Peptides against a protein of PDB entry 1MQS. Designs and how they scored, part 2

Target 1, 223 residues: chain A of PDB entry 1MQS
Amino acid sequence: ILKMLFLNKDLNNNDNITTITDDIFNQQEIIWKVLILDIKSTATISSVLRVNDLLKAGITVHSLIKQDRSPLPDVPAIYFVSPTKENIDIIVNDLKSDKYSEFYINFTSSLPRNLLEDLAQQVSITGKSDKIKQVYDQYLDFIVTEPELFSLEISNAYLTLNDPKTTEEEITGLCANIADGLFNTVLTINSIPIIRAAKGGPAEIIAEKLGTKLRDFVINTNS

## One batch from the design tools (peptide; made by RFdiffusion4, then SolubleMPNN; aimed at target 1 A120; its pose is not in this set)

Design b2_p23_4_s2
Fold by OpenDDE base, seed 4:
Structure b2_p23_4_s2 (fold): chain B 223 residues (1-223), chain A 23 residues (1-23)
Amino acid sequence: as target 1 above (223 residues)
Amino acid sequence: MSKKIEELLKKKAEENLQLIKDS
């Protein structure tokens, strides 16, 4: 959640929420942004963060996605909402109306392929795709944003992981491939990362596989 | 993930453009 609030930048895990927010607040310029939630995500946010934490993360205001919201065309927006057709339509409408300067979209759970395609189609029609800076599925929160962004060049990984027709075996296989790619990247960087992943989805599977590979490697190299 | 979505967006945009050209 904190990572999302900081536009999916890498945060150190060993610090409590207060320490993280304080450190970020003190060390870098705060980007003020709007947080758009739905009923489910409101409960999630409220369970983890205090209002003061949101402020420290640069959240100036938060609103429900279904509420009438005033346009803030110079302010970036973070969406943290359920992957539903309704929410997608609202986001697209907000995009059409230039309600915010930038759109950082985070879905609370896996975004099905059909909805992803729908989002893509609608956004393409608007001609304002450049305003969408991020689209994330919280279960796949293992990708680093620029400038620390790299690609494993795995074709259709997101689509495969989120297609309802994809088998568990296919998902597991793809996660293994991703973990292998990440492992190779780690070896290339020559630094052992702290692995963070959302629970309950492919990101967790990948994190576990990668963790195992790294542990095995460390054991084997020290032996 | 974001890159793939961007690619999808681009693809859809291209498809829409092609439909306009054919129309």
Scores: peptide ipSAE 0.022, ipTM 0.544, DockQ to the pose 0.047
OpenDDE base, seeds 1, 2, 3, 5: peptide ipSAE 0.015, 0.016, 0.000, 0.005; ipTM 0.412, 0.339, 0.295, 0.302; seeds 2, 5 fail the geometry check

## One batch from the design tools (peptide; made by RFdiffusion4, then SolubleMPNN; aimed at target 1 L11 Y136 Y139 F217; its pose is not in this set)

Design b2_p24_7_s2
Fold by OpenDDE base, seed 3:
Structure b2_p24_7_s2 (fold): chain B 223 residues (1-223), chain A 24 residues (1-24)
Amino acid sequence: as target 1 above (223 residues)
Amino acid sequence: SKPIVVKSAIKPPKNPKLPVLILE
């Protein structure tokens, strides 16, 4: 929890909360943040942290996600909420309204794949994906970038079309399109990737195609 | 040529010169 309040930076956990917050406060300029909670996470935070601990961590305001909140467009926000469709919609609405300068999203439990894809799709449509800096849950952590959101959109589309009614020809065509899209995205990053894919499914086919395209490109460019 | 295939239990190269595929 304390790590979350400091934007998931590594902290020395050998000291008590007060010592950690005091050390950070004395060594660095405090970054003032808004903390957005739900009923469940409020109970969790209250069991671990005191009001003074929140202030020392730079939390200037804390509120419930379902409550009306005043815009603070120059202040970053930390969300610590349940992974629900309702909360995702509220976060996206806050993003659309430019309610805060940056968004650090921490889900209290595992975010289901369908909700992750929904979040990615909605954020991509807003054109404000750069404001979402982090997304964390119990098992997933990543820095949200436009290329990452793009990849999730492709995956969502593929999963929607990848059912028993889809023909092998359609799957092959879709895999080719996905590989082409990912190839173009990787080229913009200007690095050689490590590709991870599930074995025995369409993801492996896509990964192999992408790997071949990238290898051919590297060989041809270096020759 | 085929990409370098690495099993999940094997540590991938730190600085790959070619794409590395990890099957999970």
Scores: peptide ipSAE 0.082, ipTM 0.525, DockQ to the pose 0.160
OpenDDE base, seeds 1, 2, 4, 5: peptide ipSAE 0.134, 0.105, 0.143, 0.123; ipTM 0.430, 0.427, 0.502, 0.424; seeds 1, 2, 4, 5 fail the geometry check

## One batch from the design tools (peptide; made by RFdiffusion4, then SolubleMPNN; aimed at target 1 Y136 N190; its pose is not in this set)

Design b2_p25_4_s2
Fold by OpenDDE base, seed 5:
Structure b2_p25_4_s2 (fold): chain B 223 residues (1-223), chain A 25 residues (1-25)
Amino acid sequence: as target 1 above (223 residues)
Amino acid sequence: EFTETINFDKDMSIKDLTEEFKSLI
């Protein structure tokens, strides 16, 4: 998150958020920028950062992507939003209208190839591709509630997994979603976990899916 | 006890798609 707020520059990761922000604030010229969020990313940011941290990062204004926003044509914007067609269309519309001077786009999870192509196609038509400075995807599809506790914010997950009326397909789908969220969390923590799960239920399914994802990732990164 | 703490030296939680994006334009 902090890296994103500083336009994805390399930050020394060894220090507390406060130390990092203080050091950067003292050493570098602050670039004032707008932060554009959606409901999900707002919760994510709020769980990790304080208002003062945003200010120290040069965030002058933050707004929801679906809200009416005043044009700030001389101010760069950071988007931190879900990788959806709707959000892409809004970003492109903001680009067309010269809403901001520069666009730093960060998606909260992996951007599918088809959506990347759609974004590129739409931006190409505008003739304003030079204003798109960065496109990133970030694996921050979770809420931090406590330093050692997080939530995927999946509504009724417990009920769905334990309702005898729930279909196997629904359970499998939900387990896949949970595994994806956990995978994103692991990547964010930058540590390979020991996975422990109860046998014979959804927990085992999730653990197996997560384990497979992690193994595939490790193989691909060491190659 | 292979506690291989694979410290991913690189912030693998972030992927730069900028070049790929630009190549599609």
Scores: peptide ipSAE 0.431, ipTM 0.694, DockQ to the pose 0.591
OpenDDE base, seeds 1, 2, 3, 4: peptide ipSAE 0.431, 0.419, 0.431, 0.425; ipTM 0.678, 0.685, 0.658, 0.684; seeds 1, 3 fail the geometry check

Design b2_p25_4_s4
Fold by OpenDDE base, seed 3:
Structure b2_p25_4_s4 (fold): chain B 223 residues (1-223), chain A 25 residues (1-25)
Amino acid sequence: as target 1 above (223 residues)
Amino acid sequence: SFTETINFNEDMSIKDLTQEFKSLI
């Protein structure tokens, strides 16, 4: 994902997301870009990146592909969307309308040959193929089926955490509430868990907050 | 530490289709 946000440049750093973004932010001129997502890719991005990480990666604005978007003809665009006919048609329409200066297309899963050919055919007809700078596909396996699942029953938590319009402050506030709920759950189980979370997103924030609460609790109970 | 964070970005398989795409135009 980070590689994509940096126009698929090689990132030689095996460090965490924060270190990578900080190093790049400090060492390189930031190329400001627009990030276009769909519902699925929004969930993916939000699970592994913070809003501030997007900013540090040079994302000026991010929007849903189906939303009305203002033209930014001097700004390059990164598409990170599912490989569907609908999304291809929208991308081509954006190309026709000169909505952005350059198009970096990243599909969230493998692009079928027929859709690649359709994209190529439509782009060819526009005469603007030079604006398509990159086409990538990828395979993302972020969904783990676990046999033991529970819910905190927090209304709209997923929507709030995955809405591109949600602020970092709102995310942090919600993560605190989730961490409180998890802390209470841990107390009822009467076992100190090993906390595992995705880096860079809300899950990490929650994990850090929960970890702090648990450490404080253990210190206070052993004293 | 009770907390271990996992980077899921390492599980991404990416394929560059740019040249193939350009060849179809």
Scores: peptide ipSAE 0.417, ipTM 0.666, DockQ to the pose 0.268
OpenDDE base, seeds 1, 2, 4, 5: peptide ipSAE 0.415, 0.411, 0.407, 0.417; ipTM 0.687, 0.684, 0.683, 0.669; seed 5 fails the geometry check

